# Designs tried in a protein design run: peptides against a protein of PDB entry 5EFW. Part 85

Target 1, 141 residues: chain A of PDB entry 5EFW
Amino acid sequence: TTLERIEKNFVITDPRLPDNPIIFASDSFLQLTEYSREEILGRNARFLQGPETDRATVRKIRDAIDNQTEVTVQLINYTKSGKKFWNLFHLQPMRDQKGDVQYFIGVQLDGTEHVRDAAEREGVMLIKKTAENIDEAAKEL

## One batch from the design tools (peptide; made by RFdiffusion4, then SolubleMPNN)

Design b1_p21_6_s3 (from b1_p21_6, 12 letters changed)
Fold by OpenDDE base, seed 4:
Structure b1_p21_6_s3 (fold): chain B 141 residues (1-141), chain A 21 residues (1-21)
Amino acid sequence: as target 1 above (141 residues)
Amino acid sequence: TEELEELKERREEIEEEEEEE
């Protein structure tokens, strides 16, 4: 699809389904994570987590979902092959015209190192803008 | 509209799969 071809790492999840599964994944996300689309769709994104993933950071993500708010965090994620990467992750709700949450948009900026200062700020701006673009694209088409 | 329709279709597919399990 056109949405899948957006050259950014992102997923769309459905909080109205059990366990908030991924219902959409970009090609870039599949490449990043080393999974096929079939392996990812219908699953909660927690499969990206591993031994070094900070539990407190994961709780922040969960809290944002529960409270229907956005969150931006940086955490260790793992590819299918077990390769670690730092994920600057932004999550935000996609709302309908009534303001009800329909989906969540998750955007991932991968890196070999934990980003700080100006690099982090730049990354945050990028992934937030990406999420907004995805939200607009999904609503307009 | 097309992307939204695709999201809805995929949602329905996943919902049906979960109901069959």
Scores: peptide ipSAE 0.221, ipTM 0.768, DockQ to the pose 0.173; fails the geometry check
Fold by OpenDDE base, seed 1:
Structure b1_p21_6_s3 (fold): chain B 141 residues (1-141), chain A 21 residues (1-21)
Amino acid sequence: as target 1 above (141 residues)
Amino acid sequence: TEELEELKERREEIEEEEEEE
């Protein structure tokens, strides 16, 4: 689909299904994480977590889902091969015309290091803008 | 919206396949 070809790392999840599984993943996300589409679709995104992933940060993500709010965090994630990367992650709800949450959009900016200061601000701006673009594109589908 | 519904249907199919394995 056109949505899959957006050159950004993102997923769409369905909170109306058990365990809020990934129902859509971009090609870039698959390349980043080293998983196939078949390995990812239908699963909760927790498979990206590992030993050095901050559990307090994960709780912030969970709280945002439960409260149907957006959140931006940085956390350690792991590729299929076990390679660690810093994930500047933004999650936001996708709402219908009535304002009800239908999906979540998750955008990932990968890096070898924890981003700070100006680089962090730029990254946050980028992933938020990306999420808005995805929201708009998905509504047109 | 139609494409998103197709994605949901595909998700359900995958879940059913995984439960059968």
Scores: peptide ipSAE 0.036, ipTM 0.579, DockQ to the pose 0.103; fails the geometry check
Fold by OpenDDE base, seed 3:
Structure b1_p21_6_s3 (fold): chain B 141 residues (1-141), chain A 21 residues (1-21)
Amino acid sequence: as target 1 above (141 residues)
Amino acid sequence: TEELEELKERREEIEEEEEEE
């Protein structure tokens, strides 16, 4: 689809289904994580987590989903082959015209290192803008 | 609108799969 070919790392999840599964993933996300589309659709995104993923950071993500709010964090994620990467992750709800949450948009900015200071601020601005663009695109199609 | 319909179809498929398990 046109949405899948957006050159950004992102997923769309459905919090109305059990365990908030991924219902959409971009081609870039598949390339980043080394998974096929068939391997990830219908699954919770927690498969990206591993031994060095900070549990307190994961709890912040869970809290944001439960509270239907946005969150921006950095956490260690793992590819299918077990390669570690730092993920600057932004999650926000996609709401309908009535204001009800229909989906979540998750945007990933991958890096070999934990980003700080100006680089972190720039990354945050980028992934937030990306999430807004995806939200608009998904509502118009 | 087409991609939104595809998302809805995928949601329905996942819901049906979860109900069968």
Scores: peptide ipSAE 0.105, ipTM 0.680, DockQ to the pose 0.176; fails the geometry check
Fold by OpenDDE base, seed 5:
Structure b1_p21_6_s3 (fold): chain B 141 residues (1-141), chain A 21 residues (1-21)
Amino acid sequence: as target 1 above (141 residues)
Amino acid sequence: TEELEELKERREEIEEEEEEE
């Protein structure tokens, strides 16, 4: 699909389905995480978590979903092969014309190390802008 | 509109799969 071919790491999830499963994943996200599309669709994104993933950060993500708000965090995630990476992650709700949440957009900026200072600010701006572009693309087409 | 329709179709497919399990 056109949406899958956007050259950014992102997923779309459906909070109206049990356990907020991934219903859409970009090709870049599949490459990053080393999973096939069939392995990801219908699953909660928690499969990216592992031993060194900060549980307090995961709780911030869960709270944002429950409260239907946006959040930006950095956390350790794992590929299918078990490789660790730092994920600068942004999550925001996709709302309909009535203002009701239909989906969540999750955008990932991967890195070998935790990003700080100017690099973090730049990354945050990038992933937020990417989320807005995905929101607009999904609504316009 | 097309991309939103694709999202809705995928949502329906997943919902049907979960109901069959």
Scores: peptide ipSAE 0.183, ipTM 0.737, DockQ to the pose 0.174; fails the geometry check

Design b1_p21_6_s4 (from b1_p21_6, 10 letters changed)
Fold by OpenDDE base, seed 3:
Structure b1_p21_6_s4 (fold): chain B 141 residues (1-141), chain A 21 residues (1-21)
Amino acid sequence: as target 1 above (141 residues)
Amino acid sequence: TPELEALAERRKERERERELE
């Protein structure tokens, strides 16, 4: 689909299904994580977590989903081959015309390094803007 | 949205089928 070809790292999940599985992933996300689309679709995104992933940060993500709010965090994730990388991650709900949550949009920064200070602020602005763009694009589907 | 909804419905259907197994 056109949505899959957006040159940003993102997924769309369905919180109305058990365990909030990924229902859509961009090509860039597949490249970043080294998984095939078949390996990702239908799974909860927790497969990206590993030994050095901060549990408190993961809880922030879980809380945001449960509360149907947005969150921005930075955490260690792992590729299929086991390579760890820092993921500046933004998650936000996609709402219908009534304001009800239909999906979540998760955006990952392109970089694999831990970002700080001004670089982090810039990254946050970028991934938030990306999420808004994806929201607009996805609502057309 | 219709495409995403179709994806979601297919997933729901597969889950129902698995629950019956």
Scores: peptide ipSAE 0.063, ipTM 0.616, DockQ to the pose 0.126; fails the geometry check
Fold by OpenDDE base, seed 2:
Structure b1_p21_6_s4 (fold): chain B 141 residues (1-141), chain A 21 residues (1-21)
Amino acid sequence: as target 1 above (141 residues)
Amino acid sequence: TPELEALAERRKERERERELE
């Protein structure tokens, strides 16, 4: 699909389904995480977490989902092969015309290091803008 | 949105199938 070909790392999840599973993943996300589409569709994105993933950060993500709010965090994620990467992650709800949450958009900016200061601000701006673009594109679908 | 809704519905169907196995 056109949405799949957006050259950004992102997923769309359905919080109306049990455990908020991924219902859509970009090609870039698959490449980043080293999973096939079949391996991830229908799963909660927690499979990216591992031993060094900060649980307090994960709780922030969970809280955002539960509260239907956006959140931006950095956390250690793992590829299928077990490779660690720092994920500057932005999550936001996709709302319908009534304002009800239909989906969540998750955008990932991968890096070898934890980004800070100006680099972090730039990354945050990028992934937030990306999420907005995805929101607009997805609403047409 | 219609495409995403179709994806969501398909996922719901799969979940229902899993609950029935």
Scores: peptide ipSAE 0.066, ipTM 0.622, DockQ to the pose 0.122; fails the geometry check
Fold by OpenDDE base, seed 4:
Structure b1_p21_6_s4 (fold): chain B 141 residues (1-141), chain A 21 residues (1-21)
Amino acid sequence: as target 1 above (141 residues)
Amino acid sequence: TPELEALAERRKERERERELE
């Protein structure tokens, strides 16, 4: 699909399914994480977490899902090969015309380094804008 | 949206199949 070819790291999840599985992943996300599409689809995104992933940060993500709100965090994630990377991550709900949450959009910054200050602010703006673009594109599909 | 919904439905179906195995 055209959506898969968007040159941004993102997934779409379905909170209406058990354990909020990934139902869509961009090609870039697959490249970043070193997983195949078959390995990712139908799974909760927690497979990216590992020993050094901060549990409190993960809880913030979970809380955002439960409360149907957006959240932006940085956390350590792991590729399939076990390589650590810092993930500036933005999550937001995708709502239907009635305002009900249908999906979540998760966007990961292209960089793998921990970002601070101006770089972080810039990254946050970028991934939020990306999420909005994906929301608009996905609503047409 | 229709494609996303179709993907979601396929996932539901696969989960149901796994529960029956």
Scores: peptide ipSAE 0.083, ipTM 0.630, DockQ to the pose 0.117; fails the geometry check
Fold by OpenDDE base, seed 1:
Structure b1_p21_6_s4 (fold): chain B 141 residues (1-141), chain A 21 residues (1-21)
Amino acid sequence: as target 1 above (141 residues)
Amino acid sequence: TPELEALAERRKERERERELE
């Protein structure tokens, strides 16, 4: 689809399905994580987590999903080959016209380094804007 | 949205198939 060709790292998940699986992944996300589309679709995104992933940060993500709210965090993720990277991650719900949550949009920053201060603020603005753009594009599909 | 709904439905179908295996 045109949506998956957007040159940003993102996934769309379906919280109405068991374990909130990924139903859509961008080509860039596949390249970042070193997984094929077949390896990702239908799975919960927790496969990106590993030994050094902060459990408290993961709980923040889980709480946001459960509460149907947005969240922005930075956490250690792992590629398929086991490479560690810092992921500035933004998640927000996609709502229908009635206001009910249909999907979640997850956006990963293009960079793999831990960002701080002005760089972090800039990254947060970027991934939030990206999520809004994806929301608008996805609602047309 | 219709395409996303189709993807979601296909995912549900695959999950039901796995439960039957």
Scores: peptide ipSAE 0.084, ipTM 0.635, DockQ to the pose 0.117; fails the geometry check

Design b1_p21_7_s1 (from b1_p21_7, 13 letters changed)
Fold by OpenDDE base, seed 5:
Structure b1_p21_7_s1 (fold): chain B 141 residues (1-141), chain A 21 residues (1-21)
Amino acid sequence: as target 1 above (141 residues)
Amino acid sequence: SVLEELKERRKKREEEEEELE
């Protein structure tokens, strides 16, 4: 589909379903994480977490979902083969015209190392802009 | 497709909201 082929790492989740499962994933996200679409659809994104994933950072993500707010963090994630990567992650709600949350958009910028300073600022701007573009594209469907 | 599912879900919600108004 057109949305799946957006050349960015992202997922769409449904917070109205049990455990906020992934209902959509970009081709790039599948390549990044080494999972097939069939393996991840219907699952909570926590399968990306592992031993070195910071629990306090995970809590920030959970709190943002519960409070229906956006959040931007960096955390260690794992591919299917067990490879670690630093994920500059942005999550924001997709709202309807009434302001009610329909979905969450999660955007991932992958890296081998934790990004700081100018690189972090640039990455944050990129993933936030990407999330807005996905929001607009999804609403046009 | 997942995209079609998103479209149908949105359409259904919009229809339900219109019926409630």
Scores: peptide ipSAE 0.144, ipTM 0.655, DockQ to the pose 0.594; fails the geometry check
Fold by OpenDDE base, seed 2:
Structure b1_p21_7_s1 (fold): chain B 141 residues (1-141), chain A 21 residues (1-21)
Amino acid sequence: as target 1 above (141 residues)
Amino acid sequence: SVLEELKERRKKREEEEEELE
């Protein structure tokens, strides 16, 4: 599918299911996080969090989900092997033609360091654009 | 895809709900 051809780190979650589980994960996301598809599908993405993940940032994500809004944050995430990475993360709702939220799109830009200033702005533009591409691709299904 | 399957399931549920209303 067009969605499957998007070579970016992303997941799609279903907020209408208990605990907003991941229902789709890109191959790149699996590679980034070192999980298999079977290990991820049906789970909330919180398994990426760990000791150094900022809880206030996590709350921003939760608030965005609850309020059905988009959010862009940077947070520490962990791979399956326990490797830390900075995740420039963008989350946005996928709405149907009626405007109702059907899914959430989560896009991850991984890095070894927290990005700032121009680099952050560039990264944000990239992940937002990616999210829009995913939204369009998913609506074609 | 899982997404397609879930969309189909949702569509069916919505159709069933509409039929029950």
Scores: peptide ipSAE 0.069, ipTM 0.572, DockQ to the pose 0.520
Fold by OpenDDE base, seed 3:
Structure b1_p21_7_s1 (fold): chain B 141 residues (1-141), chain A 21 residues (1-21)
Amino acid sequence: as target 1 above (141 residues)
Amino acid sequence: SVLEELKERRKKREEEEEELE
């Protein structure tokens, strides 16, 4: 599909279903995480977390979902093979015309290290812009 | 497809909202 072919790492989740499962994943996200689409769809994104994932950062993500707000964080994630990477992660709600939350958009920027200063600012701008593009594309479907 | 399912769900919600207005 056109949405799946967007050359960025992203997922769409459904907060109206139990445990806010992934309902859509880009091809790039599957390549990054080393999972098949069948292995990911219907699951909560927590399978990317592991021993070195900061729990306080995970709580910030959970709070944003519960409060239906956006959040941007950096956290350690793991591929299927167990490879660690730093994930600059942005999450935001997708709202309908009435303002009600229908879905969440999650965008991932992968890296070998924690990004700071100008590199972090650039990455944040990129993933936020990507999320807005996905929001617009999804509304046109 | 996943996109078809999303479209159907959205359409259904829009129809339900129009009925409530």
Scores: peptide ipSAE 0.096, ipTM 0.620, DockQ to the pose 0.485
Fold by OpenDDE base, seed 4:
Structure b1_p21_7_s1 (fold): chain B 141 residues (1-141), chain A 21 residues (1-21)
Amino acid sequence: as target 1 above (141 residues)
Amino acid sequence: SVLEELKERRKKREEEEEELE
């Protein structure tokens, strides 16, 4: 689909389903994580976590979902082959016209390195903008 | 919409998995 072809790393999850599974993934996300679409659809995104993933950061993500708010964090994630990468991750709710949360949009920075200072700020702006673009695109489908 | 289609497909898979358990 057009949404799948957006050249950004992102997923859409459904918090109205058990365990907030991934229902949509971009091609770029699949390439980043080394998974096929079939391997990730229907799963909670926790499969990206591993031994060095900071549990407190994961809790921030969980809290954002529970509170239906946005969050931006950096955390260690793992590809299918077990390769570690730094994920600058932004999550935000997708709401309907009534204001009810329908989905969550998760965006990952294109880079796999830890970013700091100005680079981090730029990355955050980029992934937030990307999330907004995805939100708009998804609502038009 | 594409999203709704994907959502329904996901629900169906979950139901099938639950039935297999």
Scores: peptide ipSAE 0.089, ipTM 0.565, DockQ to the pose 0.126

Design b1_p21_7_s2 (from b1_p21_7, 11 letters changed)
Fold by OpenDDE base, seed 1:
Parts: C-alpha cells; sequence; structure tokens
Structure b1_p21_7_s2 (fold): chain B 141 residues (1-141), chain A 21 residues (1-21)
C-alpha cells in the first residue's frame, strides 16, 4: 500500500487490542529490523528489546502508552539476527475527531548510532515531523 | 482509505487472536 511504502521507519500499533500490537509496519522498518511483515504484525514491539536494552527507558515508553502521551527516547534494539543498534524512537497517539486515542505511531530514526547534542536534536525534530506527517496522511488518504 | 485499511487490519488481528484462544 501507499502507506507501507513511505520511506521512513515506522509502525502503527493498536492500544485497543491486547498488548498494543503492531498492526502496520513500513517496508523500511522491516528492512531495518530484518523481520518479515508476517513475523511482526500482531506482536508487541518489545521483540526488538534485548539484554542491553535499558529497562528504565522501556518503562518510559510504557508510561507514555498508559498515559496516552507522546515520548521520545533512545534505546538499544536488536535485529532478528541479533545485531544491536541505537534506536532514536518517537511515539505519539493518533486521535480521532472526538480526541480519543485510536492508534499509536512509532517512528525510528534511520541511523543506528547513538546521537547526542545537535545531532540528537535534529533527529528528534525529524522523527516528530515524520510522525505528524503519518498522522495527517492516515487521516486524509 | 488508510483509516479503513487500519480498521481492517485491526479486525483481522482480532479474529486471528480469537481463533488462537
Amino acid sequence: as target 1 above (141 residues)
Amino acid sequence: SVLEELKKRREELEEEREELE
């Protein structure tokens, strides 16, 4: 589909389903993580976590979902083959016209290295803008 | 529409989970 072919790393999850599973994944996301679409759909994104993933950072993500707020964090994730990478991750709710949360949009930075200072700020702006674009596209297309 | 597609995906996943339970 048009949405899947957007050249950004992103997923859409459904908090109204048990365990907030991924219901949509971009082609780029599949390439980044080395998973097939069928391996990802219906699963919680925690499969990307591993031994060196910071638990406190994961809790921040969980809290944001529970509180229906946006969050931006940087954490260690793992590909299917077990390769570690730094994920600058932004999550925000997708709301309907009434303001109720329907989905979450998760965006991952293209880079796999830990970013700091100006580079981090730039990356944050990029993934936030990407999330907004996806939200708008989902509502207009 | 994208929203309709997302809705369809939701429904499919719900059905699959119910079948597995």
Scores: peptide ipSAE 0.316, ipTM 0.807, DockQ to the pose 0.194; fails the geometry check
Fold by OpenDDE base, seed 3:
Structure b1_p21_7_s2 (fold): chain B 141 residues (1-141), chain A 21 residues (1-21)
Amino acid sequence: as target 1 above (141 residues)
Amino acid sequence: SVLEELKKRREELEEEREELE
């Protein structure tokens, strides 16, 4: 689809299904993580986590899902080949016209480095803007 | 539409999970 070809790393998940599985992934996300679309659709995104992923940060993500709120964090993720990378990650709910949560949009910053200060602020603004653009595109296309 | 595609994909996944369980 046109949405899949957007040159940003993102997924869409469905919290109304058991374990909030990925139901949509961009081509860029597949390239970043080294997985095929068939390997990740229907799975919870936790497969990206590994030994050095901070559990407290993961809990922040879980809390955001449970409370139906947005969150922005940096955490260690792993590609299919086992390569570690720092993921500046933003998650926010996609709501219907009634205000009810239908999906979640997850955006991952381009790059593999831990970012700080001005670079982090810039990255946060970028992934938040990306999430909003995806939300609008999904509702208009 | 993208929303209809997402809905269809969700329904397909739900059916697949029900078949596997």
Scores: peptide ipSAE 0.292, ipTM 0.797, DockQ to the pose 0.196; fails the geometry check
Fold by OpenDDE base, seed 4:
Structure b1_p21_7_s2 (fold): chain B 141 residues (1-141), chain A 21 residues (1-21)
Amino acid sequence: as target 1 above (141 residues)
Amino acid sequence: SVLEELKKRREELEEEREELE
């Protein structure tokens, strides 16, 4: 689909389904994580976590979902082959016309290195803007 | 539309879950 072909790393999850599974994944996300679409769809995104993933950071993500708010974090994730990468990650709710949460948009920065200072700020701005663009595209296309 | 696609995927996942349960 057109949305899947957006050259950004992102997923859309469905908090109205049990365990907030991924229901949409971009081609870039699949390439980043080394999973097929069939392996991803229907699963909670926690499969990206591993031994060195910070639990407190994961809790921030969970809290944001529970509170239906946005969050931006950087955490260790793992590809299918077990390769570690730093994931600068932004999550925000997709709301309907009434303001009710319908989905969550999760965006991952293109790079796999840990980013700091100005680079981190720039990355945050980029992934936030990307999430907004995806939200708008989903509602307009 | 994208929203329709998302809705369709939601429905498919619900059906799959119901079939497995």
Scores: peptide ipSAE 0.328, ipTM 0.807, DockQ to the pose 0.196
Fold by OpenDDE base, seed 5:
Structure b1_p21_7_s2 (fold): chain B 141 residues (1-141), chain A 21 residues (1-21)
Amino acid sequence: as target 1 above (141 residues)
Amino acid sequence: SVLEELKKRREELEEEREELE
């Protein structure tokens, strides 16, 4: 479909379904994480977490979902083969015209190392802009 | 549209879950 072909790492989840499962994953996201689309759709994104994933950071993500707010964090994620990567991650709700949350957009910027300073600021701007572009595309008639 | 695609996927997942319940 058109949505999956956007050349960025992203997923869309459905908080109105049990356990907020992934309902869309971009081709780039599948390549990054080494999973097939069939392995990912219908699952909560927590399968990317592993032993060195910071639990406090995970709680920030969970709190953002529960409170229906956006959040930007860096956390260790794991590919299907067990390879660790630093994920600069941005999550934000997709709201309808009444302001009600319909979906969540999650955007990932991968790296071998934790990013700091100017590189972090640049990455944050990029993934936030990407999320806004996806939101606009989803609402386009 | 992307919105329509999202709705279709939601419906598919809801149907699958209902079948498992």
Scores: peptide ipSAE 0.275, ipTM 0.795, DockQ to the pose 0.147; fails the geometry check

Design b1_p21_7_s3 (from b1_p21_7, 12 letters changed)
Fold by OpenDDE base, seed 3:
Structure b1_p21_7_s3 (fold): chain B 141 residues (1-141), chain A 21 residues (1-21)
Amino acid sequence: as target 1 above (141 residues)
Amino acid sequence: SVLEELKKRREELEKEREELE
């Protein structure tokens, strides 16, 4: 689809299904994580986590899902080949016209480095803007 | 539309899970 070809790393998940599985992934996300679309659709995104992923940060993500709120964090993720990378990650709910949560949009910053200070602020602004653009595109296309 | 595609994908996944369980 046109949405899949957007050159940003993102997924859409479905919190109304058991374990909030990924139901949509961009081509860029597949390239970043080294997985095929068939390997990740229907799965919870926790497969990206590994030994050095901070559990407290993961809990922040879980809390955001449970409370139906947005969150922005940096955490260690792993590609299919086992390569570690720092993921500046933003998650926010996609709501219908009534205000009810239908999906979650997850955006991962381009690159694999841990970012700080001005670079982090810039990255946060970028992934938040990306999430909003995806939300609008999904509702208009 | 994208929303209709997402809905269809949700329904497909739900059916697949029901069949596997």
Scores: peptide ipSAE 0.282, ipTM 0.802, DockQ to the pose 0.198; fails the geometry check
Fold by OpenDDE base, seed 2:
Structure b1_p21_7_s3 (fold): chain B 141 residues (1-141), chain A 21 residues (1-21)
Amino acid sequence: as target 1 above (141 residues)
Amino acid sequence: SVLEELKKRREELEKEREELE
């Protein structure tokens, strides 16, 4: 679909379904994570986590979902082949016209390295903007 | 629309879960 072809790493999850599963994934996300669409649709994104994934960071993500707020973090994720990568990740709710949360948008920075300082700030701005663009696109397309 | 697609996907996943339960 048009949304899937957006050349950014992102997923859309459904908090109304049990365990907030991924219901949409961009082609870029699939390439990044080395999974097929069929392998990840219907699953919680936690399959990207592994031994070196910081639990406190994961809890921040969980808290954001529970509180229906946005969050931006960096955490170690793993591809299907087991390759570690640093994921600068932004999550925010997609709300309807009434303000009710319908979905969550998760955006991952294109890079796989840990970023700091100015580079991190730039990356954060980018993925936040991307999330907003996806939100707008989802509502307009 | 994308929203309709998302809604459809939601419904499909919900249906699949119900069928598995």
Scores: peptide ipSAE 0.259, ipTM 0.797, DockQ to the pose 0.201
Fold by OpenDDE base, seed 4:
Structure b1_p21_7_s3 (fold): chain B 141 residues (1-141), chain A 21 residues (1-21)
Amino acid sequence: as target 1 above (141 residues)
Amino acid sequence: SVLEELKKRREELEKEREELE
């Protein structure tokens, strides 16, 4: 689909389904994580977590979902082959006309290294803008 | 539309879960 071909790392999840599964994943996301689309769809994104993933950071993500708010964090994730990478991650709700949450948009920075200072700020701006673009595209197309 | 695609995927997932349960 057109949405899947957007050249950014992102997923869309459905909090209205049990365990908030991924319902859309971009091609770039699949390449980053080394999973096939069939392996990803229908699963909670927690499969990216591993031994060195900070639990407190994961809790921030969970809290954002529960509170239906956005969050930006940086955490260790793992590819299918077990390769660690730093994921600058932004999550925000996609709301309908009534303001009710329909989906969540999760965007991952292209880089796999830990970013700091100006680079981090730039990355945050980029992934937030990307999420907004995806939200708008989903509503307009 | 993209929203329709999302809706369709959700419906498919719901159906799959119901069939597995």
Scores: peptide ipSAE 0.259, ipTM 0.796, DockQ to the pose 0.197
Fold by OpenDDE base, seed 5:
Parts: sequence; structure tokens; C-alpha cells
Structure b1_p21_7_s3 (fold): chain B 141 residues (1-141), chain A 21 residues (1-21)
Amino acid sequence: as target 1 above (141 residues)
Amino acid sequence: SVLEELKKRREELEKEREELE
């Protein structure tokens, strides 16, 4: 479909379904994580977490979902083969005209190392802009 | 549209879950 072909790492989840499952994953996201689309759709994104994933950071993500707010964090994620990567991650709700949350947009910027300073600021700007572009595309008639 | 696609995917997942319940 058109949405999955956007050349960025992203997923869309559905908080109105049990356990907020992924309902869309971009081709780039599948390549990054080494999963097939069939393996990912319908699952909660927590399968990317592993032994070295910071639990406090995961709680920040969970709190953002529960409170229906946006959040930007860096956390260790794991590919299907078990390869670790640093994920600069941005999550934000997709709201309807009444302000009600319909979906969540999650955007990932991968790296071998934790990013700091100017590189982090640049990455944050990029993934936030990407999320806004996806939101706008989803709402376009 | 993307919204229509999202809606269709939601409906598909809901049907699958209902079948498992």
C-alpha cells in the first residue's frame, strides 16, 4: 500500500484495540528490525525490547500512551537476529477533528551508538517532522 | 486515502480478534 512505502522507519498502532497493536509498518522499519510484515502486524511493539533496554525509558513510552501524549527517547532495541541498536524514537498521537486519539505514530532513527549534542538535536527534528508528515498524509482527503 | 486504509486495517484486526474470542 501507499502508506507502507514511505521511505522512513515508522509504525502506526491502534490504541482502541487490545494491547495497542501495530497496524502499519513501513518497508524501512521491516528492513531495520529484520521482521516480515506478517510477523509484526497485530503485535505490540514491545518485541523490540531486550535485556539491555532501559526499563525507565520503556515506562516513559507507556506513560505517554496512557496519557495520550507525545514522547521522544533513546533506547536499546533488538532486531530479530538479536542485534542491538540505539533507537532515537518519537511517539505521538494521531487525533481526529474533535481531538480524540485515533492512532499512534512511532518513528525510529537507528544508530550504532547513542547520539548526543548536535547529532541528537538534528535527529529529533527529523523524526518529529517525519511524524507530522505521516499525520498530514493520513488526514489528506 | 490513508485514513480509509487505516480504517480497513482496523476492521480486519477486529474481525480476527473476534474470531479468536
Scores: peptide ipSAE 0.267, ipTM 0.803, DockQ to the pose 0.147; fails the geometry check

